# Designs tried in a protein design run: peptides against a protein of PDB entry 4PN1. Part 82

Target 1, 261 residues: chain A of PDB entry 4PN1
Amino acid sequence: KIEMNFLNKPIVPDTTKVISNFLTHYLITEPVEHVEIEAKLGTLIDLETQNRFEFPVMNETILNPEFNLRTRFESDMTASEHKYLNEFLNQAFRDSQKPGRLPFAYKHTKQVDLFYETEDNSRDKIRVSKNQSDNQVLACVKKRRVADLFLYCPNDAFDIRISISDELPVSMPSGNQQPSLTRLKDRVGYVHQEIKIDLTKTTQNDPVYDTTERHELEVEFGNIADLRDRAQKAKDGMEAPLFRRVQLFMDNVRILRREHS

## One batch from the design tools (peptide; made by RFdiffusion4, then SolubleMPNN)

Design b1_p16_4_s1 (from b1_p16_4, 6 letters changed)
Fold by OpenDDE base, seed 3:
Structure b1_p16_4_s1 (fold): chain B 261 residues (1-261), chain A 16 residues (1-16)
Amino acid sequence: as target 1 above (261 residues)
Amino acid sequence: SSFKKKFAEEIEKMLE
């Protein structure tokens, strides 16, 4: 006979607790009204060396936001890495369709994002997203980055940025306005247990650097209302539901960040 | 930022 530990009960990883508190702050304590919560795969770059950041730790580590480590986060990967992840997720999708499993949902979208300056000359731009094929408006929002939490992952191919954003739905810009920036997005989306996984190829024209492509992978909480409910319960003393949801989210992120070509 | 400071304080309390 074997037991999990001397209490024979599951324990919560410290990372889960820290992230749960981070989310609770922006869901409940100082609530963001139209909150988006996502994790992006990328690389922490040391501004001094311009190489991947090196910190004296040996495993997944949440960086303290109070310290300026003189780093930047690059939410990009090579085309080869992106392709590998796409193939990996396609296989995971297929396997999930088997009896006894919870299936993935799948959606492929090609959209154009048009960015407009606001009438009040605010720093935040209005983003209009349209379907490339029929020009149907998919969304019109004003997005503001509220907070970031960085995870340094020395044993994996990627580091992680968890971001809190405020994505405010707004009215369409006036027809006489011209976009200041245009981006093409080819996005493959996977949803499993209300966790969204998106592979996105972004193409942007730059007057100086010609056409550039970016390859991104992001993981997002697909049910914010449920997450907010869980966070409220946590504030009220019942933490288990929130911990379970955060653990699920992070396990998906951990699977993905370990995969590379 | 003020948000970062508040978050750090909450983490500190949680870890005590």
Scores: peptide ipSAE 0.000, ipTM 0.270, DockQ to the pose 0.287
Fold by OpenDDE base, seed 1:
Structure b1_p16_4_s1 (fold): chain B 261 residues (1-261), chain A 16 residues (1-16)
Amino acid sequence: as target 1 above (261 residues)
Amino acid sequence: SSFKKKFAEEIEKMLE
């Protein structure tokens, strides 16, 4: 018989603990009411060099937010990379339909996002999302990013930003109000074990600048209620359920960030 | 099965 270690007990990676604690803070300690938790693939850019950030580490590393590393996060990738990931996920979807596997769910959505300024000139804009096909309102929210946690991944194609956001449902803007910004989103979504993986192509027209297109991949916790329950249990001394869920989430992220064309 | 087939077809239509 082989044991896991000299204690014969599972050991939790430090990354899992750190992320779990981060999530617990915004789920339980200072709870965000309408919380969205997602990881985006992208690149940490050194503001000084405008190149990918370089840090003297050899593996996945959570950056300490207490230190200003003078970086920005580019939540974008090339069309080629995006296409590759799409093909990769399509294959994963197909494989998951086989007997003995847990299947992916799939959804394709094309929507338009209309952004409106608030009367009080608050930092948060109102976003109205509509389905492109029938103009049905999908959501009307004020979204505020509450916190970020960055993972530098020197061995992988992408770095990671984990974000905590507050998506407050709000009333529709007045009919006389014009949107300040319009974005088209083409999104393909894959869901596996309540983890959402979205590939999104965003097109934005600027009257001054040329049309910009962004390619994003995001991984989101699809069951916040369950996650909150797990976080509460963790606060109460039972950490294993939360750790397992975070581990699952991060393993999916790790798979994706290693893929490149 | 109809929905499953539809989604399977849509997934073959790559985003790009």
Scores: peptide ipSAE 0.005, ipTM 0.416, DockQ to the pose 0.013
Fold by OpenDDE base, seed 2:
Structure b1_p16_4_s1 (fold): chain B 261 residues (1-261), chain A 16 residues (1-16)
Amino acid sequence: as target 1 above (261 residues)
Amino acid sequence: SSFKKKFAEEIEKMLE
């Protein structure tokens, strides 16, 4: 007989606790009403060297937001890396269709995002998302970035940014308004156990990156209501359900960030 | 920033 440890009880990794508490804060303590929670693969860039940030740690590490590390996060990858991940996920999709497995769902979406200035000239723009094929409106929102949590991953191809955003539904801009920015998105989406994995090719005029095309991979919690329920239970002293969900989420992220061409 | 510091403090409190 094998036991887990000398107490024969499961323990929760510190990473899971930190992330769980981070999520609980914005789900329960200071709740974001229309919350989106996602992890993006990318690179922490040292602003001084303009190279990947180097931190004196040997494994996955959540960076303390209290410290200004003079970094930026670039949520991008090469076309080759993106293609490799697409192939990897396609294989994972196929394997999951086998008997005894929980299957992936798959969706391919092409959309256009139109950004409009607000009447009050606020910082946040209104984003109208439309399906490219039939021009149907998919969403009209004002998105606000609320918080970020960065994971430095020295042993993997990518670092991670976990982001909390507020996607406030808003009314459509007036018909006489012109968009200030247009973004084309080609998205391949995979869903497994309500965790969404999206590979996205974005075409836009990006003043920051000076790129016409960006390749992104994001992992998102697909059931916010369930997550909020779990967070509430955690706040009330029952943490296990939240920890399990966060662990699942992070394991998917960890799998993806380790893959490279 | 003050926000980042406050957040860090709140997280620490939750971890206690």
Scores: peptide ipSAE 0.000, ipTM 0.281, DockQ to the pose 0.324
Fold by OpenDDE base, seed 4:
Structure b1_p16_4_s1 (fold): chain B 261 residues (1-261), chain A 16 residues (1-16)
Amino acid sequence: as target 1 above (261 residues)
Amino acid sequence: SSFKKKFAEEIEKMLE
C-alpha cells in the first residue's frame, strides 16, 4: 500500500489556505453582498523598469498586499497567446464531451459595455452591458473593486490577479445620459464544474493603454452561493469543502497560465 | 447521451 504522507491524510497547500482565507474574509467576515471573484491572467509590471516584475522566488508566490511593490498588473496578452488559449480550451471542451468526463458548457457572447458616470461623480461607473445582436440588456451594474491578490508565477506565461469585486445591480441610467466609454467585447465562455473561463477580446479607446484592443482570460467562481456556504463552513471549523473548491479553481488557473503560443 | 452528442456537434460547428 502507498499512503499520501505519514499521516495518510490529504494536505492542503499553503497557497490554498492563503487564498481560502482571503476569500473567506470577503465572503463571510466582511461580506461583499454582490461579490464577484475572478482570476485574470496577465503580467505584473515593475513600474520602474516597465518590464515584468522580478521577485526572488522560483515558483508561484502570493505577494503580500501589505508591501507596495510599485507594480501594476496588465491583464492583457498577445493575440497569438489568446488564440492559442482559445484553441486549447476548444480542445479541452471537445475532450470533456467524451464518456466518463464532466462536460464543458460553451457560450459565445458579443456584447457592448456602456459606461456611465454617476451623479455623484464617483469613481465607480455604471456599466450597462448589451448583446450586440439584439441590443438586449444583459446587465446594469456598478462594479467596485474591493481587493486584489496577486500571484507571481515566474515559471509560467502569466501572473495572476485574483480580484474581489462588488457588482451592485443598479437602475438603468437616464435615457438622456451619454456613455463616457463604450467597449465592445467578444467573449467566449467555458464552464466546467461551475468554474467559468472567459476569453475576451475587447475593443475600446482606453487612455491607459496604447492599444484599443485587449485580449484577456479570466477564471471566475460560477457559484458564489456555494462558495459562500463553503466559506461559512470553514469559519465554523470545517475547512475541507472550501479548500477543495479553491484547489479546483487554482488548478484550472495553473493549467491555463502555463499555456501560451 | 444522444443529447450530449448533439450538443457537442452543434458547438463544434460553431467553433469552425
Scores: peptide ipSAE 0.000, ipTM 0.397, DockQ to the pose 0.012

Design b1_p16_4_s2 (from b1_p16_4, 6 letters changed)
Fold by OpenDDE base, seed 4:
Structure b1_p16_4_s2 (fold): chain B 261 residues (1-261), chain A 16 residues (1-16)
Amino acid sequence: as target 1 above (261 residues)
Amino acid sequence: SSFSKEFSEMIEKMLE
């Protein structure tokens, strides 16, 4: 008989604990009401060299947010990388339809995002999202970035940013107001066990990236109510359900960041 | 399913 270890009990990786605590803070301790929790694939850039950040570690490492490492995160990839991941996910979708597996769900969305300045001249803009085909309004929100957690992944093609955002529904801008920015989004979405994986092509004049087209991959928790429930249980001393959900989320992220042509 | 049909249509368009 083979045992897992000398206690013959499972242990929780430190990464899982750190991320779980991070999520619990913004779900329970200082709760964000309309919370969005996602991980984006990208690159940590050293502000001094403008190259990928280099740190003396040999594996996946959560960076301490209390330290200024003089980095920025670029949530983008090449068109070829994006295409490869699309093909990879298409194959994963097909394989999941076989008997004995849990199937992926699939959705393709094309939308236009219109950004408006707020009346109080706040930094956060109002985003009106419309369907490209019939101009139906899908959403009108004010999104605020609350917190970020960065993972440096020296052995993989991408680094990871986990973000907490507040997406507040708001009233439509006045009819006489013109948008300050227009964004076209082509999104292919895959859902497996309530984890959302989105491949997005964005067309816009972006002053930060200095590109007309962006290619992004994001992984999002699709059931916030369930996640909040698990976080509450963890706060009350039962951590296992939260750890399991975070492990599932991170394993999906790890699969994706390792894939490259 | 409706999702499977949409996926198949997408793949067909990509192969054109």
Scores: peptide ipSAE 0.006, ipTM 0.311, DockQ to the pose 0.012; fails the geometry check
Fold by OpenDDE base, seed 3:
Parts: C-alpha cells; structure tokens; sequence
Structure b1_p16_4_s2 (fold): chain B 261 residues (1-261), chain A 16 residues (1-16)
C-alpha cells in the first residue's frame, strides 16, 4: 500500500496560501467593488543592472512587498515567444475538444482603446474600447491599480505579476473631448474552467518613440463572484474551496511561464 | 500598504 505522506492527506503549498490570503484581503477585508484579478507574464528587472533580477533562490518564490528590491516589472515578451505561446494554446484548445475533456472557449477580438482625461484631472484615465471593424463600443471604464504581488521564477522563461485592479464602469466622455492616447489591440482569448488566458498584441504611436508593438500574455479569474464566495468561506474557516481555485489558477500560470520558443 | 501588516503577521505565523 502506498500513501501520499505520513498523514495520508493532501497538503497545500505555501505559495497557494500566500496568494489566497492576498486575494482574500482585496476581496473581503478591504473589498474592491469592481475587482479585476490577473497574472501577467514578464520579467523582473534589477534597476541597478538593468538585467533580469537575480535573487539567491532556486525556485518559484513570492517577493515580500514590504521590501523595496529596486526592481521593475516589464510585462512584455518577444514576438517569437508570443507566437510560440499562441501555437501552444491553439493545440491545447484542439486537444480539449476531444471526448472526455472539458473544452476551451475561444474568442478573437480586434479593438481600439481610446484614453481620455477625466474632467476632474484625476490621475486615472477613462478608457473607451471599440471594435475596430464597426466602431461599436465594447466598454468604457476607469481603471485603477490597487496592489501587486510579484513571483520570481528563476527556472522559467518568465516572472509573474499578480495584480488587483478596480475597473469602474463610467459614462462615455463628451463628444467634444479628444483622446490623449490611442492603442490598437489584437487579442486572442481562451477560457477553460472560467480561467481566462489572453494573448494580446498592442500597437501604440508615441510622439517621442517610433510606433511600438507590445506582446503580452495574461491569466485572469473569469468568475469573480465565485472567487469572492470562496474567499468569504475561507474567512469563515473553510479554506479548501479557495485553495483549490487558486491552485488551478496557478497551475495554468505555471504551464504557460515554462513555455518558450 | 494596508496588506503589509497582515502579510507580515502571516509570514511570522508560518515561521513558528
């Protein structure tokens, strides 16, 4: 007879516990009303060396937000890496359509994002997203970054930033107002078990720099209401449902960050 | 941040 361990029970990794507590804080303790929770693949850069951050650890680790490690996070990858991930996800999509599997959902969108200054001159801008083909309004929001949690992943192609944001739906800006910034986005979205995976190509014209193209991959919790419910249960003493959901989320992130061209 | 204190307490508890 073989057992899992000397208790013969599953254990929860520390990473899962830490992330779960982080999410619970902004879901329940100090709740963000229109919360968006996503993980972006990118690179932690040491501000002193301008190279990828090096820390004396040998595996995935959450950086303590109380310590300023003099780093910045670049949520970007090469076109080649982005293409590879797209092909990888396409194959995963196809495989999931087979009998006995839970299928991916797929959506491809091309949109333009228009950024407007607020009337009160607040730091946060209003973002109007429109479909490129018919100019239909998809969303109008004011987005605010609330908190970040960084994972240093020395053995993988990418580091991870988990972000808490507040996306407040707002009314359309006046017709006489001109956008301060315009971005074109080509987004391919995959959904599996209410976890969203988005590959995005962003094109932006900068007055100082030439036209820049950014390639991003993000993983997002697709059912915030369910996640909030699980977080509340965790506060009430039942942590297992939250841990399972966070574990699922992180396993998807771990799969993706290990892939490279 | 508002999470900093809670985070520190969590880490301390985990190290006990």
Amino acid sequence: as target 1 above (261 residues)
Amino acid sequence: SSFSKEFSEMIEKMLE
Scores: peptide ipSAE 0.070, ipTM 0.679, DockQ to the pose 0.368
Fold by OpenDDE base, seed 1:
Structure b1_p16_4_s2 (fold): chain B 261 residues (1-261), chain A 16 residues (1-16)
Amino acid sequence: as target 1 above (261 residues)
Amino acid sequence: SSFSKEFSEMIEKMLE
């Protein structure tokens, strides 16, 4: 008989523990009401060099938010990288349809996001999302970024930002109000075990700058209620369910960030 | 982003 270790008990990686605690804080301790939790693939940029950040570590590392590392995160990739990931996910989708597997769900959406200033001149803007095909309103929210956790991934194509956001549903802006910004989004979504993987092409017209296009990949917890339940159990001393869900989430992220064209 | 004092303390404790 083989045992997993000298205690014959599962051991949890530090990465899983740190992320779990981070999530628990904003799910349970200081709960965000309409929480969105996502990981975006991108690049940590050193503000001094404007190149990818270099840290003296050899593997995936959560950066300590206590330290000002003088970095910014760019949640973007090249069109070729984005295309490669799309093809990769398409193959994964096909493979998951085979007998004995849990299948991906797939959805392709095209929407327009209209951003409006608030009357109180708050930093947060109102976002109205509409379906491009029939102009139906999909959502009207005020989104606030609450917290970020950054992972430096020196061995992979991308670094990771895990973000906590509050998406507060709000009333539609008045009919006489004009949007300050309009964005077109072409999103391909894959869902596996309630983990959402979205490839998004965003087009924005800027009055000062030419049309810009951004390519993003994000991984999101699709079942917040379940995650909150797991986090509560963790606070109550049963950590395993939360750790398992975080591990699943991070493994999916790890698969994706290793892929490159 | 903002981190609460409690969160900071939690991180500090983890680093001990």
Scores: peptide ipSAE 0.040, ipTM 0.672, DockQ to the pose 0.199
Fold by OpenDDE base, seed 5:
Structure b1_p16_4_s2 (fold): chain B 261 residues (1-261), chain A 16 residues (1-16)
Amino acid sequence: as target 1 above (261 residues)
Amino acid sequence: SSFSKEFSEMIEKMLE
């Protein structure tokens, strides 16, 4: 007979605990009403060297937000990497359609995002998203970045930023207002077990990026209500359901961040 | 849990 350990109980990794607590804070303790929780693949850049951040660790590490490590996160990848991930996910999609598997859902969306300044001159802009084909309004929101948690992943192709955002639905800007920024988005979305994986190509004039086109991959919790319920249970002393959900999320992230051409 | 509580307190402090 084989046991997992001397207690014969599963052990929750610290990563899972930390992330779970991070999520619980913004789901329950200081609840964000219209919360979006996503992980983006990218690169932690050392501001001093302008190269990928080098920290004296040998594996996935959540960076302590209390310390200024003089880094920035670039939520971008090369076109080739993005293409590879697309092909990888397409294959995963196909495989999931087989009997005995839970299938992926797939959606392809092309939209235009128009950003408007708010009347109060707040930093947060109003984003109007429209379908490119018929200009139908898909969403009108004011998105606020609430918190970030960074994972340095020295053994993988990408580092990870987990972000908590508040996407507040707002009224459409006045018809006389011109957008301050317009971006085109080509998004391919995959959903598996209510975890949403999006590959997005964004075209815009961005002073930060030399390329006109950005390539992003994001992993998002697709069922916030369920996640919030799990977080509440965690606050009440039953942490296992939350840990399981976070583990699922992170495993998907881990799979993706290891893939590269 | 104490861990969760500590973390929450830490986050709250950071947001002040």
Scores: peptide ipSAE 0.044, ipTM 0.502, DockQ to the pose 0.092

Design b1_p16_4_s4 (from b1_p16_4, 6 letters changed)
Fold by OpenDDE base, seed 1:
Formats: structure tokens, C-alpha cells, sequence
Structure b1_p16_4_s4 (fold): chain B 261 residues (1-261), chain A 16 residues (1-16)
């Protein structure tokens, strides 16, 4: 007979605890009403060297936001990396359709995002999202990034940014207002156990610069209500449900960040 | 940075 440890009880990794508390703060303590919580794969760049940040650690590490490490996060990858991840997820999707597995859901969307300036000259722009096929409005929101938590992953192809955002629904801009920016988004979405995994190709035309294309992979909590409930329970002394959900989320992130072409 | 301040408070609370 074997036991998990000398207590014969599961233990929670520090990473899970830290992230859980981070989420709890913006779900419960200082709640964001229309919260979006996502992890993006990318690269922590050292502002001095303009290369990937190097920190004296040997594994996944949450960076302390109290310290200015003079870094920026680039939520982008090469087309080849993006393609590889797409193929990887397609295979995972197929495998999940087998008997005895929980299946992925799959959705492919193409949309246009129109950004508008606000009357109060707020830094946050209004984003109108429309379906490319029929030009129907999908959403009109003012998105504000509230908080970021960065994970340095020296052994993997990508670092991680976990972001808390507020997506406030707002009224459509006036008909006479012109967008300041237009972006095309081609998004392939996978959902497994209410965790959303999106591969997004973003195209932006710049009048001065050449067309830029960005390739992003993001992992998002698909059930915020459930997550908020779990966070509340954690505040009330029952942490296990939240820890389990965060662990699931992070395991999916860990799988993805290890894959590369 | 408002976030840094808020997060610092969070960390402080976590360490109590």
C-alpha cells in the first residue's frame, strides 16, 4: 500500500495557492463586475537586452509584481508555432471524441473589431465586434485590464500572463463616429471542461506601416459564475474547490506552453 | 501603479 504523503492527503502547490488568492481578490474582495480571466502564452522580454528575460530560477515561477523587473510581455508567437499548436489541439480534440473521454467543443469564428475613442478621452476604447460574414454586432464593450500576473517558464517555449480584465458593456458609438482602429480576428476555439482555449490570428492594417499579423493563444475560464462561487467558498474556509479548478486551468496552460514546432 | 498597490495589499494579507 502506498500513500500520497505522511498525512495521506493531497497538498496544494504554491503556484495554485498564489493564483487562487490572486483570482479571489478580483472575484470577491475587490470584485470586478464583468470579469474576464485569461492566460496568454507569450514571452517576457528584458527591456534592456530585448531578449527573453532570464531569471535565476529553474522552473515555473510567479514573478512578484512588487518588483520592477524591467520587462514587457509579448503575447505573440510565430506562425509556425501557432500552426503547430493548432494541429496539436486538433489532435487533442479528435482524441477527446473517443468513448470514455470528455469531448472538446469546437468553434471557428471570424470577426471584425472596431475601436472607438470615448467622449471622456478615456484610455480605454470602445470595442465593437462584428461577425465578418453578416456584419452582425457580437459585442460592444469597454475593456479595461485590471491586473496581470506573470509566470516565468524557463523550461518551456512560452511564458504566461494571467490577466484580470473588466469588459463593461456599453452603448454603441454614434453613427457619425469613425473607428480609430480596425482589426480582423480569425479565432479557433476549443472548450474542454469549461476551459476555453483560443487560437487567434489578428490582422491589423496600419496606414503608415505594413499590415501586421499577430498569433495568440489564450486560455480562459469559461464559467466565471462557477469560479466566483468557488472563490467565495474559499473565502469562507473551503479552498479545495477553487484549488482544483485553478489546478485544472494551470495544467492545461502547462500542456500548451510546452508544445512547440 | 494601482495594481501594484492592490497586489501588495493582497500579498500582505496572504502573509498574515
Amino acid sequence: as target 1 above (261 residues)
Amino acid sequence: DEFKKEFSKLIEEMLK
Scores: peptide ipSAE 0.021, ipTM 0.501, DockQ to the pose 0.148
Fold by OpenDDE base, seed 3:
Structure b1_p16_4_s4 (fold): chain B 261 residues (1-261), chain A 16 residues (1-16)
Amino acid sequence: as target 1 above (261 residues)
Amino acid sequence: DEFKKEFSKLIEEMLK
């Protein structure tokens, strides 16, 4: 017989534990009311060299937020990389429709985001999202970034930023207000086991610079209520449900960050 | 800063 280890029990990776504790903090300990939790693929850039950050590690590593590493995170990729990931996810979608599998859900949305300044001149802007085809209002929110956790991934095409945000629903801006910024978004969304994977192409007009296009991939927890419940159980001493959900989330992220053309 | 304070608490909790 072969056993998996001398205890013959599964073990939990440190990455799972650290991320679980991070999430528990902002779900339970200091709870964010309208929390959004997402991971974005991108690149950690060294501010001194303007090249990809180099850290003396050989695998996926969570960076300690207590230390200023003089880095920035660029949540962007090339059009070719974005296209490759789109094709990859399309194939995964097709394969999941086969008998014996759990199927992906698919949604394609084209929207315009209008950003408005707040009356109190707050740093946080109001975002109104509308459907491009019929101008239907999809959402009106004020989004605030609460915390970030960075993963340096030296063996993969991308590094990862996990972000905690507060997305507060707010009333529509006054009709006499003009948007300070307008963005067009073409988003392809995939959902599997309540984990959301979005490929987004964003177009923005700049008065000084020509039209810029950004390509982003984000992975998001689709069921916050369930996640919060799992986090509460973890605080009460039952950590397994939370660990399982975080492991699922991170495995999906790991699959995506390894893929490149 | 408040940011450092929040993460300090988090790290402290992780190390218990």
Scores: peptide ipSAE 0.021, ipTM 0.537, DockQ to the pose 0.235
Fold by OpenDDE base, seed 5:
Structure b1_p16_4_s4 (fold): chain B 261 residues (1-261), chain A 16 residues (1-16)
Amino acid sequence: as target 1 above (261 residues)
Amino acid sequence: DEFKKEFSKLIEEMLK
């Protein structure tokens, strides 16, 4: 007989605890009403060298947000990396359809994002998303980035940014208003156990990026109500459900960031 | 911004 450890009980990694506390803060303590929680694959760039930053650590590490480390986060990858991940997820999708497995759901969306200035000239823009095929309005929101948590991953091709955003549904802009920015978006979405994985190709002029086409991979909590319930239970002393959900989320992120062509 | 007041509160809570 083999035991897990000298207590013969599961233990929770510090990474899970820290992320759980981060989420609990913006779900329960200072709650964001229309919260979106996602992780993006990317690169922590050293502002001095313009190369990937190198921290003196040898494994996945959450960076303390109170310290200015003179870095920026670039949420992008090459077309080849993006294609590889697409093929990888397609295979994972197929395998999940087999008996005894929980199946992926799959959706391919091509949309146009139209950005409008607000009447009060606030920094937050209104985003209208339309389906390219029939011009149907998919969403009209004003999105605000609330907080970020950065994970440096020295053993993988990508670092991670976990973001808390507020997506406020708003009314459509006036018919006479012209968009300040238009973005074409080609998104392939995979959903497994209410964790959403999106591969997105965007066409846009960007002052930071030299390429006209951006390739992004995002992992999002697909059931915020459930997550908020778990966070509340954690505040009430029962942490296990939240830890399990965060563990699932992070394991999916870890699988994806380890894959490379 | 990584220096938001909310981040300070978060860190304080996590360090307890």
Scores: peptide ipSAE 0.017, ipTM 0.497, DockQ to the pose 0.136
Fold by OpenDDE base, seed 4:
Structure b1_p16_4_s4 (fold): chain B 261 residues (1-261), chain A 16 residues (1-16)
Amino acid sequence: as target 1 above (261 residues)
Amino acid sequence: DEFKKEFSKLIEEMLK
């Protein structure tokens, strides 16, 4: 007979615990009402060198947010990397349709995002998302990023930013108001066990980055209510359900960040 | 499952 360890009990990695605590804070302790929780693949850039940040570690490491490491996060990848990930996920989708597996769901969305300034000139803009084909309104929200947690991944193609955001539904801007920014999005979405994986090609005239096209991959918790319930249980002393969900989420992220063209 | 295969094929075509 084989046992798990000398206690014959499950052990939880520190990464899982730290992320779980991070999520619990914004789900339960200081709850964000319309919370979005996602991980983006990208690169931690050293502001001094403008190259990928280097840290003296040899594995996935959560960076302490209390320290200013003079970095920025670039949530972008090359077209070839994006294409490779698309092909990879397509194959994963196909394989999941086989008997005995839990299937992926798939959705393809082509939308236009219109950004509007708020009346109070706040930093957060109103985003109106519409279908490109029929101009149907998909969403009208004011998104505020609440917190970030960065993972430095020296062995992988990408670093990770886990973000907590508040997506506040708001009324449509007035008809006479012009958008300050227009963004075209071609998004393919995959859902497996309520974890959402989105590949997005974005076309816009970006005044900051001087790029008209971006390629992004994000992984999102698809069932916030369930996650909040798990977080509450964790606060009440039963941590296992939350740990399991976080572990699932992170394993999916780990799979994706290891893949590259 | 034949339906799943057809669906997968359809999705693949839609991704082109």
Scores: peptide ipSAE 0.006, ipTM 0.344, DockQ to the pose 0.012

